# Peptides against a protein of PDB entry 3NZW: the designs that were tried, part 191

Target 1, 212 residues: chain A of PDB entry 3NZW
Amino acid sequence: TTTLAFRFQGGIIVAVDSRATAGNWVASQTVKKVIEINPFLLGTMAGGAADCQFWETWLGSQCRLHELREKERISVAAASKILSNLVYQYKGAGLSMGTMICGYTRKEGPTIYYVDSDGTRLKGDIFCVGSGQTFAYGVLDSNYKWDLSVEDALYLGKRSILAAAHRDAYSGGSVNLYHVTEDGWIYHGNHDVGELFWKVKEEEGSFNNVIG
Target 2, 222 residues: chain B of PDB entry 3NZW
Amino acid sequence: QFNPYGDNGGTILGIAGEDFAVLAGDTRNITDYSINSRYEPKVFDCGDNIVMSANGFAADGDALVKRFKNSVKWYHFDHNDKKLSINSAARNIQHLLYGKRFFPYYVHTIIAGLDEDGKGAVYSFDPVGSYEREQCRAGGAAASLIMPFLDNQVNFKNQYEPGTNGKVKKPLKYLSVEEVIKLVRDSFTSATERHIQVGDGLEILIVTKDGVRKEFYELKRD

## One batch from the design tools (peptide; made by RFdiffusion4, then SolubleMPNN)

Design b2_p23_7_s2 (from b2_p23_7, 13 letters changed)
Fold by OpenDDE base, seed 3:
Structure b2_p23_7_s2 (fold): chain B 212 residues (1-212), chain C 222 residues (1-222), chain A 23 residues (1-23)
Amino acid sequence: as target 1 above (212 residues)
Amino acid sequence: as target 2 above (222 residues)
Amino acid sequence: EELEIATGGSFDVYVKLDQQLAS
């Protein structure tokens, strides 16, 4: 798995691969590793598929309850804290979760929290999470700047996942790409890694270790 | 050392069409190298046009299916006999599976039916409740043999349009019910030849707007 | 056995890098 999220002048980019594995077996190439909690809030999935899917869906319900009770959208901080508190209660039980809670509120602006099953909760501007995270960081860190255009930021997110998919056997399938703005998240499509690879190779003249 | 799980073999296969869905399974039940039964159905009509199979440890599979059937009854009771949608069924099954997260049902679960738009739907579950809607899925003993075949024949993976020098992929399209049935039969016939835990009989449940139809075909009995 | 099923039987969207390196 490779997931990433980063803040920039235009909001938040979220990009994830779509491969699921069971040992050496590729269980699926089409897993949705982004949970759309509400129109303004996303959760990413890394770790155990069931743990992430179940508890992030649960989180969505908690967020909705908050909105109903308080008559306002839940903050990204509060949403991430709910999840963090939950996983902490299960500390040592064997949950496997590495998640990013990404969203926008008027009070907070664009915000990213990292939450994992070890009890870690971090606010930050850039996170890559998964077995391919180091490969993604290699590309992302080398090209990241706050002043990226939306177009460049989207490409950078996509390109970073592609790099990870290329080097990490546990990442692949496709890239799902999101842009989070003040008006909510926007889905920017599913990009097959195979097709994307050849396109990028041709356009950039990159991946020269592979003969076309 | 205590092992609470068994493996009863078998294989199941789901394929979603445009306005139908198919869930198929062999009827062999086996323990180790001993055939317990040559006709033990593992695909079930659960009502509300939902068919279900949980393949692996048969005791766990049966328990899960029974629990789901009960859930359907309770749903009707609580919601004025409203039909349970396939997506809601999937969520319910997730909860059943994840409720035993730390002592899982040792099964690969597949359900099939029609979504709320009348389109064929197949959902696949891991033992602890992660699920995904897919066009096709094989589960069980011969899943590793069948799934690549399905990738090629249902999703047209590695198929290209003639005369394009491999540059244009074969376009995706829905298969007819006849094509799907043929594909299922071919899949199980092939699997039976190569896997000892698959054979005897093939039961296919076809879900359409008109209900659930069942077909049966003989497989090798070796 | 329960742990084996829980960890080995579930689909993984994340595998630790160290496991990959050990393969």
Scores: peptide ipSAE 0.023, ipTM 0.769, DockQ to the pose 0.087; fails the geometry check
Fold by OpenDDE base, seed 1:
Structure b2_p23_7_s2 (fold): chain B 212 residues (1-212), chain C 222 residues (1-222), chain A 23 residues (1-23)
Amino acid sequence: as target 1 above (212 residues)
Amino acid sequence: as target 2 above (222 residues)
Amino acid sequence: EELEIATGGSFDVYVKLDQQLAS
């Protein structure tokens, strides 16, 4: 798995791969590793598929309950804290989760929190999470700047996942791409890694280690 | 070490069509190299046009299916006989599975039916309740043999339009019920030849807007 | 014999659990 999120002048970019594996077996190439909690809030999934899917769905319900009770959207800080508190209750039980809670509220602006099953909760501007995270960081860090255009930021997110998919055998399938703005998140499509690879190679003249 | 789980072998396969879905399973039940039964159905009509199979350790599978059937009954009781949708069924099964997260049901679960728009639907679950809607899924002993075949024949992986020099992929399209049945039969016939835990009989449940029908085919018995 | 469950650091591994420990 490779997931990433980063803040920039235009909001937040979220990009994830879609591969799941069982040992050497590719279990799925089409896993949805982003949960759309509400129109302004996204959660990413890494680790145990069931753990992430179950509890992030649960988180969605908690966020909805908050909205109903408080008549206001939950903050990214509060949403991430709910999840963090939950996983902490299961600390030592064997949950495997690495998640990013990404969203936009008027109070906070664009915000990203990293939450994992070890109890870590971090606020930050850039996170890559998964077995392919180091490969993604290599591309992302080399090209990141706050003043990226939306177009360039979207491409950078997509390109970083592609790099990870290329080098990490546990990442692949497709890239799901999101842009989070003041008006909410926008889905920017599912991009098959195979097709994307050759397209990028041709256009950039990159991936010269591959002959084809 | 104590092993609370058995493995009764078998294989299951679900394929969603445009306005139908199928869930198929062999009828062999085996322990190690000993055939316990040559006809033990493992695909069940659970009502509300939902068919289900939980393949692996048969005791766990039977327990899970029973719990789901009971869940359907309670749903009807609580909601004035409202039909349980396939997506809601999937969520319910997730909770059943994840409820035993730390002592899982040792099964691969697949359900099939029609979504609320009348389109074929197949949902697949891991032992602890992670699930995904897919066009096709194989589970059980011969899943690793069948899934690549399904990738090729249902999702048209590695197939290209003639005359395009491999530049244009074969377009995705729905298969007819006859085509799907043929694929299922071919899949299980092939699996039976190469896997000792698959064989004897093939039972296919076909879900349409008119309900669930069953078909049975003989498989190799050796 | 071990039970394989979909888990790992990043959706990338189904791990085998000791059945005695899991039971």
Scores: peptide ipSAE 0.018, ipTM 0.755, DockQ to the pose 0.133; fails the geometry check
Fold by OpenDDE base, seed 5:
Structure b2_p23_7_s2 (fold): chain B 212 residues (1-212), chain C 222 residues (1-222), chain A 23 residues (1-23)
Amino acid sequence: as target 1 above (212 residues)
Amino acid sequence: as target 2 above (222 residues)
Amino acid sequence: EELEIATGGSFDVYVKLDQQLAS
């Protein structure tokens, strides 16, 4: 798995691969590793698929309850805290979760929290999470700047996942790409890694370790 | 060491068509190298045009299916006999599975039916309740043998249009019920030849708007 | 379905269960 999220002048980019594995077995190439919690809030999945899928869906319900009770959208801080508190209650039980809660509220602006099953909760501008995270960081960190255009930021997110998919055997399938703004998240499509690889190689002149 | 789980082998397979879905399973029940039964159905009509199979440890599978059937009954009771949608069924099954997160059902679960638009739907679950809607899925002992075949024949993976020098993929299209049944039969026939935990009989449940139809075919009894 | 994270220990439900059965 490779997931990433980063803040920039245009909001938040979220990009994830879609491969699921069971040991050496590729279980699926089409897993949805982004959970759309609400129109303004996204959760990413790494670790145990069931743990992430179940509890982030649960989180969505909690966020909706908040909205009903408080008559306003839940903050990203509060949403991530709810999840963090939940996993803390299960500390030692064997949950496996590496998740990012990404959202945009008027109060907070674009916000990213990392939450994992070890009880860690971190606010930050850039996170890569998964077995391919180091590969993604290599590309992302080398090209990241706050002033990226939306177009460049989207490409950078996509390109970073592609790099990870290329080198990490546990990552691949496709890239699902999101842009989060004050008006909510926008889905920017599913990009097959096989097709994307050759396209990028041709356009960039990159991936010269592969003869095309 | 105490092992609370058994493995009863077998294989299941789901394929979604345009306006139908198929869920198939062999009827062999085995422990280690000993065949317990040559006819033990593992694919069930659960009502509301939903068919279900939970393959692996049969005791767990049966328990899960029974619980789901009960859930369907309760849903009708609570919602004035409203039909349970396939997506809601999937969510319910997730909760059933994840409810035993720390002592899981040792099963690979597949359900099949029609979505609210009348399109074929197949959902696959891991032992603890992660699920995905897919066009096809094999589960159980011979899943590793069958799934690549399905990738090729259902999703047309690694197939290209003739004369395009491998640059244009074969376009996706829905398969007819006859084509799907043929694929299922070929899959299980092949699997039976190479896996000792698959064989004896093949039961296929076909879900259409008209209901659930069952077909049975003999497999090798080795 | 399982997702790998960059930790020393990978979590795979099937592998975990199989290991339990094999032990």
Scores: peptide ipSAE 0.021, ipTM 0.754, DockQ to the pose 0.141
Fold by OpenDDE base, seed 2:
Structure b2_p23_7_s2 (fold): chain B 212 residues (1-212), chain C 222 residues (1-222), chain A 23 residues (1-23)
Amino acid sequence: as target 1 above (212 residues)
Amino acid sequence: as target 2 above (222 residues)
Amino acid sequence: EELEIATGGSFDVYVKLDQQLAS
């Protein structure tokens, strides 16, 4: 798995691969590792798929309850705290979650929280999470700037996942790409890694470790 | 060491068509190397045009299917006999599975039906309730043998247009019910040849807007 | 039969249930 999210002048980019593995078995190439909690909030999936799907969906319900009670959208801070508190209750029970809660509220601006099943909750500008995270960081950190255009930011997110998919056997399938703004998230498509690889290789002259 | 789980073998397979879906399973039930039954159906009509199979440890599978069937009944009771949608069924099954997150049902669950637009739908679950909608999924003993085949024949993976030097992928298209049934039969026939836990019989449940029909085919009995 | 299941301790999405039980 490789998931990433980063803040920039245009909001948040979220990019994830879609491969699920069990040992050396590719269980799926089409896993949705971005959970659309609501139209304004995204959660990413790393670790146990069921743990992430179940509790991030549950989180969506909690966020909806908040909206109904408080007559305003929940903050990203509060949403992530709800999830963090939940996983804390299960500490030691064996949950496996490495998730990012991403959103854009008027009061917070673009906001990313990392939440994992060890009880860690971190606010930050850039996170890569998963077995391929170091590969993604390699590309992302090298090219990241706050002032990226939306187009360049989207490409950088996509390109970083591609790098991870290339080197990490546990990552692959496709890249699902999101742009989060104050108006909510925008899905920017599913990009097959195979097709994307050859396109990028040709255009950039990169991936020279592969002949073709 | 005490092992609360058994393994009753078998294989299941779901494929979604344009306006239909199929869920198939062999009828062999085994323990270790002993055949318990040559005809033990594991694919069930659960009502509301939803078919379900939970393959692995049969005791767990049966329990899960029973619980889901009960859920369907209660849903009707609570919602004035409203038809349970396939997506809602999937969510319900997730809760059933995740409810035993720390002592899971030892099963790979697949359901099939029609979505609210009348399109074929297949949902696959891991033992603790993660799920996704897919065009096809094999589960059980011979899943590793069948899935690559389905990737090739349903999703046209690694197929290219003739004369394009491998540069133009074969376009995706829906398969007819006849084509799907043929693929299912071929899959299980091949699996039976290579896996001892698959065989005896093949039961296919086909879901259309007109309801669920069943087909049965003999498999090798060796 | 090896079944895929949610795992702990790593960021693998799935692990074989048999492996989990064996650990």
Scores: peptide ipSAE 0.033, ipTM 0.777, DockQ to the pose 0.115

Design b2_p23_7_s3 (from b2_p23_7, 8 letters changed)
Fold by OpenDDE base, seed 1:
Structure b2_p23_7_s3 (fold): chain B 212 residues (1-212), chain C 222 residues (1-222), chain A 23 residues (1-23)
Amino acid sequence: as target 1 above (212 residues)
Amino acid sequence: as target 2 above (222 residues)
Amino acid sequence: SELDVATGGSLDVYVKIQEQLAS
């Protein structure tokens, strides 16, 4: 798995691959590793598929309850804390989760929290999470700047996942791409890694080690 | 060392068509190298045009299916006999599975039916409740043998348009019921020949807007 | 082996369900 999220002047970019594995078996190439918690909040999934899918969906319910009670959208901080508290209760029980809670509230602005099953909760500007994270960081860190245009930021997210998919055997399938703004998240499509690879190779002259 | 799980072998296969879905399973039940039964159905009509199979440890599978059937009953009770949608069924099954997260049902679960738009739907679950809607999924002993074939024949993976140097994939198309049934039969025939835990009979449940139809085919017994 | 071909599974090289069941 490779998931990433980063803040920039235009909000948040979230990009994830779609491969799931069971041992050496590619279980799926089409897994949705982003949970759309609500129109303004996204959760990413790495680790155990069931753990992430179940609890992040549960988180969605908790966030909805918050909105019903408080008559306002839940903050990213609060949402991430709910999840963090939950997984902490299961610390040592064997949950496997590496998640990013991404959203944009007026109070917080664009906000990303990393939450994992070890009890870590971190707010930050850039996170890559998963077995392919190092490969993603290689591309992302090299090209990241706060002042990226939305177009460039989207491309950077997509390109970073592609890099990881190319080198990490546990990442691949497709890139699901999101842009989170104050008005909510926008889905920017599913991009097949194979097709994307050839497109990028042609346009950038990258991946010269591959002949096609 | 204590092992609470058995493995009864077998293989299941779900394929979603445009306006239908198919869930198939062999009828062989085996322990190690001993055939327990040559006809033990593992694909079930659960009502509301939902078919279900939980392949692996048969005791767990049976328990799970029973619980789901009960869930359907309770759903009707609570919602004035409203039909349970396939997506809601999937969520329900997730909860059933994840409820035993730390002592999982040792099964690969697949359900098939029609979505709210009348389109074929197949949902596949891991033992602890992660699920995905897919066009096709094989589970069980011969899944690793069948899935590559399905990828090729259903998802058209590794099929390219001529003149594109393998860079443009063949466009996806829906298969007819007849084509899907043939594909299923071919898949299980091949699996039977290569895997000892698959054989004897093939039961196919076909879900359409008109309900669930069952078909049975003989497989190799040895 | 049933776990080896199950949909979902692991999204990383983190502890897999199969290993959890085996332990």
Scores: peptide ipSAE 0.045, ipTM 0.787, DockQ to the pose 0.154; fails the geometry check
Fold by OpenDDE base, seed 4:
Structure b2_p23_7_s3 (fold): chain B 212 residues (1-212), chain C 222 residues (1-222), chain A 23 residues (1-23)
Amino acid sequence: as target 1 above (212 residues)
Amino acid sequence: as target 2 above (222 residues)
Amino acid sequence: SELDVATGGSLDVYVKIQEQLAS
């Protein structure tokens, strides 16, 4: 798995691969590793698919309850804290979760929290999570700027996942791409890694380790 | 070491068409190298035009299917006999599976039906409740043998437009009911030849807007 | 195994936190 999220002047970019594995077996190439918690919040999933799907969907319900009670959108901080508190109750039980909760509220601005099943909760600007994270960081860190245009930021997210998919056997399939703004998240499509690879190789002259 | 799980073999296969879905399974039930039964159906009509199979440890599969059927009944009771949608069914099954997260049902679960738009739908579950809607999925003993074939024939993976040097994929299209049934039969016939845990009979449940139809075909008995 | 379906790889993740560029 390779998931990433980063803040920039235009909000948040979220990009994830879509490969699921069972040991050395590729179980699926089309897994949705972004859970749309609500129109304003995204959760990413790494680790156990069931753990992430179940609890991040549960989180959606908790967020809805919050908004019904408080008559306002839940903050990213509060949403991530709900999840963090939940997984903490299961600490040591064997949950496997590496998630990013991404959203944009007027009060907080664009916000990313990393939450994992070890009880870690971190606020930050850039996260890559999964077995391919180091490969993603290699591209992302080298090209990241706060002042990226939306177009360039989307491309950078996509390109970073592609790099990971190329080198990490546990990552691949396609890139699902999101842009998070104050008005909510926008889905920017599913990009097949194979097609994307050849396109990028041709346009950039990159990936020279592959002859043709 | 105590092992609460058994493995009764078998294989299941779901394929979604444009306005139909198919869920198929062999009827062999086996323990190790001993055939327990040559006709033990594992694909079930659960009502509301939803068919379900949970393949692996048969005791767990039967328990799960029973619980889901009960869930359907309760849903009708609570919602004035409203039809349970396939996506809601998937969510319900996730809860059933994840409820045993730390002592899972040892099964690969597949359901098939029509979505709210009348399109074919197949959902596949891991033992602890992760699920995905897919065009096709094989589960069970011969899944590793069948799935690559399905990827090629249903999803057109590794099929390219001629003259494009492998850069342009063949466009996706839906298969007819007849084509899908043939594909299923061929898949199970092939699986029977290569895997001892698959054989005897093939039961295919076809879901359309008109309901669930069952077809049965003989497979090799050795 | 069938019980070990995951999103890929291990959860041995390292988190990099960047300096806040803007609030």
Scores: peptide ipSAE 0.016, ipTM 0.761, DockQ to the pose 0.073; fails the geometry check
Fold by OpenDDE base, seed 5:
Structure b2_p23_7_s3 (fold): chain B 212 residues (1-212), chain C 222 residues (1-222), chain A 23 residues (1-23)
Amino acid sequence: as target 1 above (212 residues)
Amino acid sequence: as target 2 above (222 residues)
Amino acid sequence: SELDVATGGSLDVYVKIQEQLAS
């Protein structure tokens, strides 16, 4: 798995691959590793598929309950804290989760929290999470700047996942791409890694280790 | 080392069509190299036009299916006999599986039915309840043999339009019920030839708007 | 085995935090 999220002048970019594995077996190439919690809040999934899917869906329910009770949208901080508190209760039990809670509220602005099954909760501007995270960071860190255009930021997110998919056997399938703004998240499509690879290779002249 | 799980072999296969879905399974039950039964059905009609199979350790599979059937009954009781949707069923099964997260059911679960729009639907679960909707899924002993074939024949993976130098993928099209049944039969026949844990009989449950029908075919008994 | 829990890769998750540089 490779997931990433980063803040920039235009909001938040979220990009994830779609491969799931069971040992050396590719279980699926079409896993949705982003949970759309609400129109303004996304959760990413890395680690155990069941743990992430179950608890992030649960989180969605908790967020909805909050909104019903409080008559306001839940903050990204509060949502991430709910998840963090939950996983803390299971500390040592063997959960496997590496998640990013990404969203926008009027109070907080664009916000990213990292939450994992070890009890870590971190607020930050840039995260890559998963077995391919190092490969993603290699591209992302080299090209990141706060003042990226929306177009460039979307491309950078997509390109970073592609780099990871190319080198990490546990990452691949497709890239799911999101842009989070003050008006909510926007889905920017599913991009097949194979097709994307050849397109990028042709346009950038990159991946010269592969003969076209 | 104590192992609370057995492996009773077998293979299951789900395929979603346009307005139908199929869930198939062989009827062989085996432990190691000993055949326990040549006819032990593992695909079940659970009501509300939902068919289910949980393949792996048979005791766990049976328990899970029973629990789900009970869930369907309770749902009807609580919701004035409202039909349980396939997506709600999937969520329910996830809860059943994940409820045993630290002592999992040792099964690969597949359900099939129609979604709320009348389109074929197949959901596949890992032992602890992660799930996704797919066009097709094989599970069990011969899944690794069957899935590549399904990817090619159902999803047209690695099929390209002639004359495009591999740049244009073959367009997806729906298969008829007859085509799917043939595909299932061919898949299991091939699997039986290569895997000792698959054989004896094949049961196919077909879900349409008119309900669930069952077909049975003989497989190799050696 | 296909009966293994589906995973997205390594169980070890490392995080790198990059803070916004003050413009």
Scores: peptide ipSAE 0.009, ipTM 0.752, DockQ to the pose 0.073; fails the geometry check
Fold by OpenDDE base, seed 3:
Structure b2_p23_7_s3 (fold): chain B 212 residues (1-212), chain C 222 residues (1-222), chain A 23 residues (1-23)
Amino acid sequence: as target 1 above (212 residues)
Amino acid sequence: as target 2 above (222 residues)
Amino acid sequence: SELDVATGGSLDVYVKIQEQLAS
């Protein structure tokens, strides 16, 4: 798995691969590793598929309850704290989760929290999470700047996942791409890694280690 | 060391069509090399146009299916006999599976039906409740043999438009119910030839807007 | 095994989950 999220002048970019594995078996190439918690809040999934899917869906319910009680959208900080508190209760039980909670509120602006099953909760501007995270960081860190255009930021997110998919055997399938703004998240499509690879190779002249 | 799980073999296969869905399973139940039954159905009509199979350890599978059927009844009771949608069913099954997260049902679960738009739907679950809607999924003993075939025939993996030097993929299209049934039969016939835990009979449940239809075909008995 | 062909056993940590189930 490779997931990433980063803040920039235009909001948040979220990009994830779609491969699931069972040992050496590719169980699926089409897994949705982003959960759409609400129109303004996304969660990413790495680690155990069931753990992430179940608890992030549960988180969605908690967020909705908050909205009903408080008559306002839950903050990204509060949503991430709910999840963090939950996984903390299960510390040592064997949950496997590496998640990012990404959203936009008027109060907070564009916000990213990293939450994992070890009890870590971090606010930050850039996170890559998963077995391919180091490969993604290699591309992302080298090209990141706050003043990226939306177009460039979207491409950078997509390109970083592609790099990870190329090098990490546990990442692949496709890239799901999101842009989070004040008006909510926007889905920017599913991009097959194979097709994307050849396109990028042709356009950039990159990936010269592969003869096509 | 004590192993609470058994493996009763078998294989299941789900394929979603445009306005139908199919869930199929062989009827062989086996422990090790001993055939317990040559006709033990493992695909069930659960009501509300939902068919379900939980393949692996049969005791766990039966328990899970039973619980889901009960859940359907409770849903009707609580919601004035409202039809349970396939997506809600998937969510319910996730809860059933994940409720035993630390002592899981040792099964691969597949359900099939129609979504709220009348389109074929197949959902596949891991033992602890992760699920995905897919066009096709094989589970069980011969899944590793069948799934690549399904990828090729249903999802057109590794198929390209002629004359494009492998750069343009073959476009996806829906298969007819007849094509799907043929594909299922061929898949299980092939699986039976290569895997001892698959055989005897093949039951296919076809879900359409008109309800659930069952078909039965003989497989090799060796 | 059934786990080997199960849908989405893990995104990137399947071995860990499988080991837990085996213990």
Scores: peptide ipSAE 0.041, ipTM 0.800, DockQ to the pose 0.155

